# Peptides against a protein of PDB entry 5H65: the designs that were tried, part 51

Target 1, 294 residues: chain A of PDB entry 5H65
Amino acid sequence: QYLERTPLCAILKQKAPQQYRIRAKLRSYKPRRLFQSVKLHCPKCHLLQEVPHEGDLDIIFQDGATKTPDVKLQNTSLYDSKIWTTKNQKGRKVAVHFVKNNGILPLSNECLLLIEGGTLSEICKLSNKFNSVIPVRSGHEDLELLDLSAPFLIQGTIHHYGCKQCSSLRSIQNLNSLVDKTSWIPSSVAEALGIVPLQYVFVMTFTLDDGTGVLEAYLMDSDKFFQIPASEVLMDDDLQKSVDMIMDMFCPPGIKIDAYPWLECFIKSYNVTNGTDNQICYQIFDTTVAEDVI

## One batch from the design tools (peptide)

Design b1_p23_1_s3 (made by RFdiffusion4, then SolubleMPNN; from b1_p23_1, 8 letters changed)
Fold by OpenDDE base, seed 4:
Structure b1_p23_1_s3 (fold): chain B 294 residues (1-294), chain A 23 residues (1-23)
Amino acid sequence: as target 1 above (294 residues)
Amino acid sequence: STTFTPLSDEELAEITKQLLAEE
């Protein structure tokens, strides 16, 4: 895709929708804090949600840990179950269900664990040793996903979330529909469980200035713009630093805009109607900063 | 809300061994 470069002053005069290639300086951006710029986006209903904080997850998993695993739901054709009782006064029961492939326990790097009664810390530790972890609870007739407010799937340090509005949860036995019970592709797991997976996205507003005009452009991107996955950035200090460095490079504090580097990017205009007000807005698309810095 | 003692490293190791023993 090739577009001729268009000055912002010309763009600001044109009707939407249109696509443009621009060269501009990043005058400012919001939000300034990285953790505020990472959101969860539903591809179906398009709601933007906050990524749950550790404290939020702790509460959810602690509440789940107060529930006793149902003995009737242990050791099915799908999984082998093992229960541990903590040595504390409360005797918390933690059930781990090892999902089998064709009746056989797979290797740890291919194994999905269903965790019932585990804390966030415990789940995270297990997720580093096994392929995937699903927090579950005992339902009436089957194991069920614990809570869509928590990850439905944890792979390493990546937490996969589902949309509460769009999902129609099915019980864990629906994982039987998966032919491949070794790779545990998040989308496949989601489909089996009736989950609409949310997407990690960077959500930012850029104020762009090329000397001829100024416009605000909306960035909603998962991994292309920074060449850093939004799904991983919150769990990796080095990735966070990289994003911060990129933003500081384009918008360095304490200096005048004349010294800012030029950013080449693609933007598209679109119409937004709020009641009686019609506004033309702009969104950055198909842009990688590493390739567009000059 | 209730605070529970987390699984010990030994308990987690046991969980791991559950699967590793079958490998």
Scores: peptide ipSAE 0.046, ipTM 0.704, DockQ to the pose 0.012
Fold by OpenDDE base, seed 3:
Structure b1_p23_1_s3 (fold): chain B 294 residues (1-294), chain A 23 residues (1-23)
Amino acid sequence: as target 1 above (294 residues)
Amino acid sequence: STTFTPLSDEELAEITKQLLAEE
C-alpha cells in the first residue's frame, strides 16, 4: 500500500497508532555489535531471548552426557541405535540413533540422528555429515528432547530453538507422524514434537534524523531489512561482514551526519504504557535497505 | 562441572560408516 512521505516533525506531533513512510538519516543505532542484535523471538508469547553461546551449550551437553542411555529404548521401528563408550573419562556413553524412513536407513544427507551424551563438538561434527541432529535423552518410556535451552534441531550450522513457555513437548516417537522422513523440515519436526519454534530476529534501535526532527525506531526483523537471514548470520562470516558493511554505509564512523545517505523506511507508531507513563514508540516494518547509496 | 573429551575423529568416522554400510 502506498504511503506518502511524512516529515519526522509532523510524525512526532501525531497520536498513535499510525503508519508512515519516511526518509531519514541513521544518526546512530544500538546495539553496535551484531551478535548482540540477533535474538530469538517467540511468535506466540513474543518473548525475546538471547541466542545461546557456545559456552552455554557446552554446559547443557556436558550435563546431558552424564546421563546413561537407556538400553530399553534402543532399536525401535523408528530408529537403529549404536552406542560408543569412550576410553577415558569413566567411559562416557554416546548413543546415536539413526532415524529410518519406512524401516530403511536413508542416505546420510537425508538421515536424522538422535544423539544421547554427545558434546557440542561431536554434535557439530555429525551435523556436517548428516542431514540433521536432535539432541535427546532417555525418558521414562521413550527418547525425549534433551533441553529446550539447546537446539531441538541442528542442520549444518543452523541451530533451531523452541520456546520453553509455549511448547508442550512430546516424545520422540511422535516423529512417526511425519510422512516424509528425509527432508526434515524444521517446522514439521517442531510440530511433531510439540515445539513452538523460535524465530531468529535482528533487534535494533535506530535513531533517525531527517533534519526536521529526531525519533527512535525499533527494528525487529528476520530477513527482510538486510535481505540476510538472522538465522544464518551468526555462523557465516561473510554474512556478518555484509551486515556490517550495510550499517557502516548508512552510519559511517568518523563522518559527519550531513554526508550520511538517506534511508527510506516504513514506520508505525504505537502506544506503550509503563506504570503512569505513556509513551509513543515507533517500529520499522516492511522495509528493505538498498545497497545503492543515491 | 566436569568437562568431557569429545569422541575422536576415528570414532565419529565409525558412526558415519555405520550408516553408510546399511544404506
Scores: peptide ipSAE 0.053, ipTM 0.714, DockQ to the pose 0.012
Fold by OpenDDE base, seed 1:
Structure b1_p23_1_s3 (fold): chain B 294 residues (1-294), chain A 23 residues (1-23)
Amino acid sequence: as target 1 above (294 residues)
Amino acid sequence: STTFTPLSDEELAEITKQLLAEE
């Protein structure tokens, strides 16, 4: 893994693929807004997707709330069900299914809720009181995941998403395959339900300058570069501030680049072909900046 | 497209209470 430092001017003249250790200044980066840099990545098909906004989720859950829970699907060996009706003229029905562990209701901090007809706000409130929440709908023979455009699992402030393309959804009763129905590990839940979980990633482009040359390097990282999980940053103001501080440190506004700190990182070159055009691109890898900053 | 009134905090508390009562 050890590599000698190579100046950018030399790198720019070399063929790909190769790996380099560099020392450069961060001249600029994009996108400038953090929320635009966080994406969802499928480890199987490698598609990048936008993280759904609150408004997007509201639409999905509102649509789900228009459907009445099927009474026939309530109170199975897997879960106990209760239904609430809102006190308005519309009388929205919300079904909450409390998943049991070997026929026994667990403690709230260990309990998975299946919610049918809940709003985003309600689901979020419940996720703060219970271990996990899965938004579901009544299928023909069983409860089913509501929509992969929405989280398949919400734990506290963490929204877990699945890939629509790669997932083959199974009914909720497949949660029975889980031996431990208390921890609700997202990957285990995903596996039981036939979901390929998406990964939160930071996606940025860095313009690096070491005085000998300038190159753009692509960053796609989940938790290594900033030592901050991309999965948590959107819902945590303190984490957002931390990322901003790191970026401001390396690329301080209103200061000349000559005064910028040096960034040491690893980059790899790779070929990208677009028709007849061949381009060499660069990606940052195996780099942590937070350790040096802290 | 229909907007429903969310469950109140009291209603959510009732949900929690029912679970806790069975624990």
Scores: peptide ipSAE 0.032, ipTM 0.673, DockQ to the pose 0.012
Fold by OpenDDE base, seed 5:
Structure b1_p23_1_s3 (fold): chain B 294 residues (1-294), chain A 23 residues (1-23)
Amino acid sequence: as target 1 above (294 residues)
Amino acid sequence: STTFTPLSDEELAEITKQLLAEE
């Protein structure tokens, strides 16, 4: 995969598609705020979506909490159920279902909880004590996933989302098909429930300048460029700080571009057609900043 | 995440109740 360095002025004159190795300075980038650069990507339909905000999730769970758990769906071979009535809020009922492994309750660190009627705060607290949490609701004949606009699985601080367009949801009893009911691998849970998992990605636009020319290149990457997972960065202050430090290193505020470090990276050109207009765009690929700083 | 020692059904229920009450 060796490529010789090509100046930007030469690249700007060439037809797409092609791959290049470049050495350039990061003149600017957008969006400037990290939380705006993290998106959800569907590997099947390729739609990009915003990561839901806390306020969005609060609304979803509040709506779910208005529904009363169905007593007929309690205590199956798959899970044991416990129900609480809150002291306030007109006696809201919350059902927690503890998923069993071969009919036996596992240890907390191996236990999956299904929660019905819980708030975001309650769910987050539970996810810190148990292996995983799935927000659910009472369906006609079985428990069902609450809403794909909310996480289908929460492990620690990680929220796993599914694609509404590509998923064909199945009832909770389909978790019986899982051989391993202790580790609760997100992809396995998704498959059992008919969910196409969304992928966290960094989406940014870099303005690159090597002194011969200027071009914009897009970055869409999950964990390679920064060597930091996009899936974890929103919930980890240290990871956020690390990304900010990297960006400040390449594009220092209040300093002239002449003093910026050089960035070596791979870019690919591709054609984008909009009606009768054809545009050549560029995307960064197979690049890690830690290895490409000069 | 934290791990509890093996718990009875009653203990699990009580712990869960406490977690919900902290909201």
Scores: peptide ipSAE 0.033, ipTM 0.649, DockQ to the pose 0.014

Design b1_p23_1_s4 (made by RFdiffusion4, then SolubleMPNN; from b1_p23_1, 9 letters changed)
Fold by OpenDDE base, seed 4:
Structure b1_p23_1_s4 (fold): chain B 294 residues (1-294), chain A 23 residues (1-23)
Amino acid sequence: as target 1 above (294 residues)
Amino acid sequence: STTFTPLSDEELAEIAKQLLAEE
């Protein structure tokens, strides 16, 4: 995979597709705000979508919390159900279904909770005490995932989302297909429920300049570039600060580009056709930002 | 639309204890 360094001026003259190793300065980047650069990407249909905001989730879960759990769906071979009635809000009912492994309740750190009628705040608090949480609703004959606009699985502070376009949701009882009901691997849960999981990605456009030429390169990366998972960054202030620090290091505000550090990275060129227009575009790949600035 | 008061810490603790009690 070793590539010799190629100047941008040479790259700009070449046909696509090709792969290059470059050394360039980050003249500018977009978007400037970190929260705007984190997106959800479907590996199947390739749709990019925004990560839902807390307010959006609040609405979804508040709506779900207005629904009464169906008594007929409680206490199955898959889960044991407990119901709490709040003192306020006309006695809101919150059902928690504890998923069993071979008929036995696992330890809290291995236990998946299905929550019916919980608010975002409640769900988040519970996700810190148990392995995982799935927000659900009472369907016609079984529990169902509440809404793909909300996380289908919450593990700690990580919210796992599914693609509405590509997913064909199945009822909760399909979790029975999982042999291991203790680890709750997101991909396995997704598969059981007919969900195509979305991937957290950093999406940025870098303007790169090596003194011989300037090109724009697209970055879509989950965890390699910053060595920080896009799935965790929005929920961790320290990680956010780290990313901001890295970007400020390579593209310091108020300073001329001559003083910018050099960025070494791999880029690939590819052809994009929009109607009658053919354009060569560039994407950063297999690149890790070094802690040491060269 | 209705805004609900979240479960209290005591109620959440009770939920957690349900699993712990059976362990």
Scores: peptide ipSAE 0.224, ipTM 0.826, DockQ to the pose 0.012
Fold by OpenDDE base, seed 3:
Structure b1_p23_1_s4 (fold): chain B 294 residues (1-294), chain A 23 residues (1-23)
Amino acid sequence: as target 1 above (294 residues)
Amino acid sequence: STTFTPLSDEELAEIAKQLLAEE
């Protein structure tokens, strides 16, 4: 869409909601640390959640590993099962279920593993060798997703999460509804299991200054603003560096704002009521920044 | 909270080769 540029001083005087095209300098932003700006967002209930840290996942998987796999749930038409017993003092049992495609075991690069009793380390190693991994547990009559606090699907280094509030979990046999059991598209897996997938988003607050006024604008974006997926950035050092470079370009440390480059973006205003207080807030939308823009 | 020692690399390798063995 096309909008005429509006100075911030004019925007600050106008009622919401409205859309604007602006040209401003990024005076400052928060949070300053990239890992703090990456969140999980539910497209349905719009809750924002923290991305679980390794320590959080360790606890979840350790707890799951204390429960013994149910022998009655092994080797169905959907999957072939094998159990490994650890050689340590406790003899932990790890069940791995290899999902079949039309009754045939696929190649490792096409195979989905259901893992019961695995640690984070084990799951991560397996996810690098197989197409996908789902942490599961033995339910009453079927395997079930282990915990929505952990990923419902791990593909390589990408962790896919579901919304606890909006999801109505179904048992693992519902994967039978998938005609193609080789590609393991996260959205398809989520749908089959009754999961509302969460979206990785960059969440930041920009302080924008065009010389006529100053306003704060909220950024919530998955992959458009930086042209870098929020879902991949936490696991890729190069992508992290790229985001840092972009932010340093627009808001260079130790340099006066007069030397900052101009940022062109779209913002929308909206009303927020907090108790008796009524505020107009601003959000960046439909904006892409490039590293070569000065 | 009880912690477990992960499977060894050899054990994980066995898991990784399971599909090939059954094909």
Scores: peptide ipSAE 0.293, ipTM 0.858, DockQ to the pose 0.012
Fold by OpenDDE base, seed 1:
Structure b1_p23_1_s4 (fold): chain B 294 residues (1-294), chain A 23 residues (1-23)
Amino acid sequence: as target 1 above (294 residues)
Amino acid sequence: STTFTPLSDEELAEIAKQLLAEE
């Protein structure tokens, strides 16, 4: 894994694919806004998606709340059900299903809730009191996941999403296949429900300059580059500040590039063909920069 | 923060109800 440092001017003349160790200054980066750099990535089909905005989720859950829970699907061996009618003018019915472990309701910190008709706000409140929440709807024969455009699992402030293209959804009763109904590992839940979980990733383009040459390098990373999970950064102000500090350190505003710190990283080159055009692209890999700031 | 108290089914239901009612 050891690589000698190579100047950018030399790299720019070489064929791909190759791996390099470089020392360069971060001239600029895109996108500039943190929330724009966080995406959802499917490990199977490799599609990149935007993280749904709060407004998008509100719409989805509002639409779901227009449906009445099916009484026939309440109180199974898997869960105990409670239903409330809201006092608002619309009289919305909300069903909460408490998933049991071996026929026994677990502690709140181990309890999974299935919710029908809940708003985003209500779901978020519940997720702060219980282990996990799954938004569901009444299907023909069983409860089903509400919508893959919304989280399939909410744990605290973390929203877990699934790939629409790669997932083959199964009914909620498939959670019975889980041996442990207390920890609610997202990957296990996803597997039980036929979901291919999406991964939170930082997606950025760096313009690197070492004085001999300039190249653009692509970054797609979940938690190594910043040593901060992309899955948590959007919901944690302190983590956001940390990322901002790191980027400001390497690319300080209002300062000449000559005063920028040097960034050491690994990049790999690869070929991209678009029709008749052949281009060499670069990607950052196996690099951590957080230690320079933290 | 998450509440990690031992709760009965009735208590769980009431908690859920209260959370929903506050909206």
Scores: peptide ipSAE 0.091, ipTM 0.751, DockQ to the pose 0.014
Fold by OpenDDE base, seed 5:
Structure b1_p23_1_s4 (fold): chain B 294 residues (1-294), chain A 23 residues (1-23)
Amino acid sequence: as target 1 above (294 residues)
Amino acid sequence: STTFTPLSDEELAEIAKQLLAEE
């Protein structure tokens, strides 16, 4: 488990795969903008994809709002339904379904809402008053998830996404399989609906320099490196500031590298094949920097 | 921050309606 420190010049001469402990300065990193480094990762197919922007979600929900809720699907044993017609937007129909626990409507802090025809703004407002919100649409025989390009579950300011490739969506009535209909654990909701949940990850490339050599290392991390969840950083200004402060500490703007602090981390080498060419790449792993900074 | 309220069935429906009306 213990690894001795190895200089970068020695690492650059060795074959992969191997694990190393290094001490180096962060010469530079990319991307420079934090929001560009946060991605969604599928644990099954390993696809990396961008977090949808607000504008993308607006389009999805606007399209959904053009559809009329099916009256036949309202008020089941699983949920109680209420429907409204807006005064604006040419009388848009909005349906909100309140999921029940054993036939009883729970308190707002335990209540899951299913919403048809809601805008992003409306959904966000509801998510601040109730436990969770799922955007849905009227299917042929049951309510269904609206679109996997949008969150399948919103809790407070947290958007939970699913993998389009790996998910096999099931209808909303499958939420009946959940014994606990009060806590609404995202993984449990995903399982009931046939969704493979995506994971928020920080994705960065570090250029490391220890004076003996220069090495590029890849970082893909959910919550260990910064001790900040990637799932929360986009919606929290204080967390964003914290990450920026950490990066500025290790790579101060306008300062020469000679004055940079030393970064200690673990890296692993691995082989990558590009056609007939084989190259060695490096990835940071099992490393926390926040403990040394804060 | 999330705000929760112990509401009746009727109150829950009304709250939802009010939130949508603010859009």
Scores: peptide ipSAE 0.092, ipTM 0.754, DockQ to the pose 0.014

Design b1_p23_2 (made by RFdiffusion4)
Fold by OpenDDE base, seed 3:
Structure b1_p23_2 (fold): chain B 294 residues (1-294), chain A 23 residues (1-23)
Amino acid sequence: as target 1 above (294 residues)
Amino acid sequence: SEEDEQFLAKQLIALNEKWTEEE
């Protein structure tokens, strides 16, 4: 519904919860580094998590690479398997399982690979060549997802993560439930494997000033605010630059706030209680900056 | 739910506090 614009001074005097339309300048924001603002959010338990760093993934995949693929799990009706032995002194075994669609291997650009024993570097190389990659390990009777601390699905440069708390993992053969084994929609893959997908979100604190008052509001948004998906920004330099440009536009360095552009946005207030402490917090919602600069 | 809202809010507050300390 339509909301009339309310000055910050009036908002600061009102009880929560309420929704407002405001016009204010972005005095400052936190965090300043973009990579610190991108988080993973579970839609079920609402836990916010850090996006794993490359170093974290390296450790997970290195550990996985110490395990030998089980020969008994190779070449099923679901997938054809190929084994490589690395040239290093240890002769590490890497298994790549090519998922078939109705018994036939799809084109490389539509193919899902199950990778067992691969390093992050090797997995990334394969994901660049093939459509989709799932890191897996040998279970007792079937292949299983390697680790929810790592992506359950990699498509190009996009890493899809699942919630450890809310997911009830099923074995890889459950991919058989998918009628179409060419598109590999992340949500469908997740459902088949019992995974609750995590959502990439931008998380920031905005200090807003309209000349009548100053208010801190949280931003938690996936793709609306910047019109840039949080899921893609960490792996795309151009998108990162775009976000930085937007933030610099609203909060230009070396310039007085009087010259800042006006930001129009919606905010909601809510009560937060922690023991004896009670405070009113504010959150930005349903706002796109590209449309709200005046 | 209200519990979910409170849980998320507390996380946001904690993050904000961390970011403030880092500045």
Scores: peptide ipSAE 0.639, ipTM 0.951, DockQ to the pose 0.853
Fold by OpenDDE base, seed 1:
Structure b1_p23_2 (fold): chain B 294 residues (1-294), chain A 23 residues (1-23)
Amino acid sequence: as target 1 above (294 residues)
Amino acid sequence: SEEDEQFLAKQLIALNEKWTEEE
């Protein structure tokens, strides 16, 4: 995939679609706040969604916590159930279902918990102690995923989300189809439950300047550009600092652009039609900047 | 598909516009 370097002034005059290799300075970028750049992307329908905020999740789980676990759905061949009653005035019942592997309870670091009626705080506490947590509710005949607006799987600090549009949810007993009930690979869990997993992506707009011209290009990338997973960055301060450092390196505040480092990257042009409006857009692809970071 | 590409592109444009307004 060798491309000769093309000046921006030449690119700006050319029709799309084309691919280019460029050397330019990052004059500016949007958004400035990292959390605004992290989105969820469906690989099937390509809908971009916001990552739910803690407050959003609180509401969902609080609502779920108002429901009483169905006794008929407890203690199946798939899982053993424990019920807790909160000491608060409401006496809320919380069910934790421990998924078994061949009839045996796995170790805590390999265990999948199905949590019914838990708050966000409770779920997070459990996810820190156990390998995996799935928020569930009592369905008519089986446990069901609580809500696709919330994570379908929580592993440590990682929240895995599914696409509401593309998913066809199946009951929790479909986890029986998984041969390995210890690793709980998110994609496998998703497949068993009929979930299309969403992908965390960085979404940014780069204003690039090579001295011959100025061009705006979109960045949409999961883990290649920064060599940092978008799925982890929101929950890891060190990763956030790393991204900020990279951006500050290429676009240092308080100095003139003449002193900015050169960024080498690939961009592709494409036509976008919106009604009567036609425009050429540019997107960065197959580019890693982390290798250049000292 | 081309349709998917267009859909994604339009979303990116919309986000960019939003970010521009916030600046």
Scores: peptide ipSAE 0.642, ipTM 0.952, DockQ to the pose 0.897
Fold by OpenDDE base, seed 2:
Structure b1_p23_2 (fold): chain B 294 residues (1-294), chain A 23 residues (1-23)
Amino acid sequence: as target 1 above (294 residues)
Amino acid sequence: SEEDEQFLAKQLIALNEKWTEEE
């Protein structure tokens, strides 16, 4: 896609919708804290929601741990089950179901675990050892996903979430539809279970200034802008530092804007109607800053 | 849909307002 550069002053006078190529300085941006910029986005209903905090997950899994695994649902053709009883006075039962591939238990690095009654800490420990973990609960006739407010799939440090509004959950036995029960691709798992997967996105507001005008543009991007996945940044200190460095480069603190580097990007304008109020908004698209900086 | 686009836009505006208030 080729667009000629358009000065901001000209853009500000034009009707929406339109697409532009611009060269501007990043005067400022919001939010300043990276963790506040990472959101979950549904590609279907377009709902934005916060990434659950550890405390939120603790509550969900704690509630799930109050339920006793149903013995009738253990050891099916799909999975082998093991049960542990905690040594505390409450005697909490935890069930781990090892999903089999054609009746054979896969290697640990290819194994999917279904965890019933586990705490967040226990689930995280298991996800570090095994390829994939799904928090589940005992349903009436089958295991079911525990709660869409929690990850439907955990792979290492990556938490995969589903949309509550758009998902129509199916029971765990629907994983049988997957021919390959070793790779456990998140999208495939989601499809089998009737889940619409949410996307991690960076959400920011950029104030752009090219000397002719100033406008605010939204950034909503998963992995293109920074060349860093939003899905991984919250759990990786090095990635966080990288994003911070990029932002500091474009918008250095304590320095005059005249010394800021130029940012080249694409923006699109669009109309927004809120009651009687009409406004034109701008959004950054198809832009990679990492490649431009190198 | 257009409705979805408007919905997303309104959410972004709301977030921006929130961030502005926090600064």
Scores: peptide ipSAE 0.640, ipTM 0.951, DockQ to the pose 0.862
Fold by OpenDDE base, seed 5:
Structure b1_p23_2 (fold): chain B 294 residues (1-294), chain A 23 residues (1-23)
Amino acid sequence: as target 1 above (294 residues)
Amino acid sequence: SEEDEQFLAKQLIALNEKWTEEE
């Protein structure tokens, strides 16, 4: 898209909604810590949620581990089941269900594991080995997803989450509808299980200054702005470093704003009514910083 | 929808307020 550059002073005087192309310096940004900017967003209900921390997951899986796997649900046409009893005093039972492809167990790197009663540590170990894991529990007639507060699918270091509000969970046997039971595409798994997948997004507030005026603009973006997926950044030190470097480039520490690089970006204005307050807000859109550094 | 946009916007505002307080 093409828009003429508009100075911030002019933008600040205009009514919303409008779209602008701007050239400004990033005076400051919030939050300063990257991990605080990564959120989960529902594409359907638009709720923003925090990414669960390891401690949160520990609690969920610990609770799940208190439940005993139902023997009647083991070894179906969809999966083969193995049961382990822990050697601790409680003798906790853990069930691992190996999902079959047309009755045949796939290769380990293509195998989906349904884990019942596992701790976070155990689940992570298995996900590292088999690459695809779904935490489950025994339902009345079938295995079911354990909890949407936890990942519905773990692939390597990627945790896939679903929206509690928008999802209508279906039993695990619905995975039978998947033709390809080797790749385990998250969206396909979600669809089969009635899950609305959440999207990882970067959420930040930019304070922009072009010398004529100053305004705050929100950034909410999954992978375009930094050309780095928000879904991967939390588990990849190199990606984190890259984002930090980009932000440091725009906001060099210990340097005056006069020396900051110029950022070209698109912003849109919109009206927001918050209680008795009416305000115009701004949001960055369709912008890639790697291409817009001047 | 407009309602959805407002809902999202309000969440962003709330986050921004939170971050501002933390600074």
Scores: peptide ipSAE 0.640, ipTM 0.951, DockQ to the pose 0.860

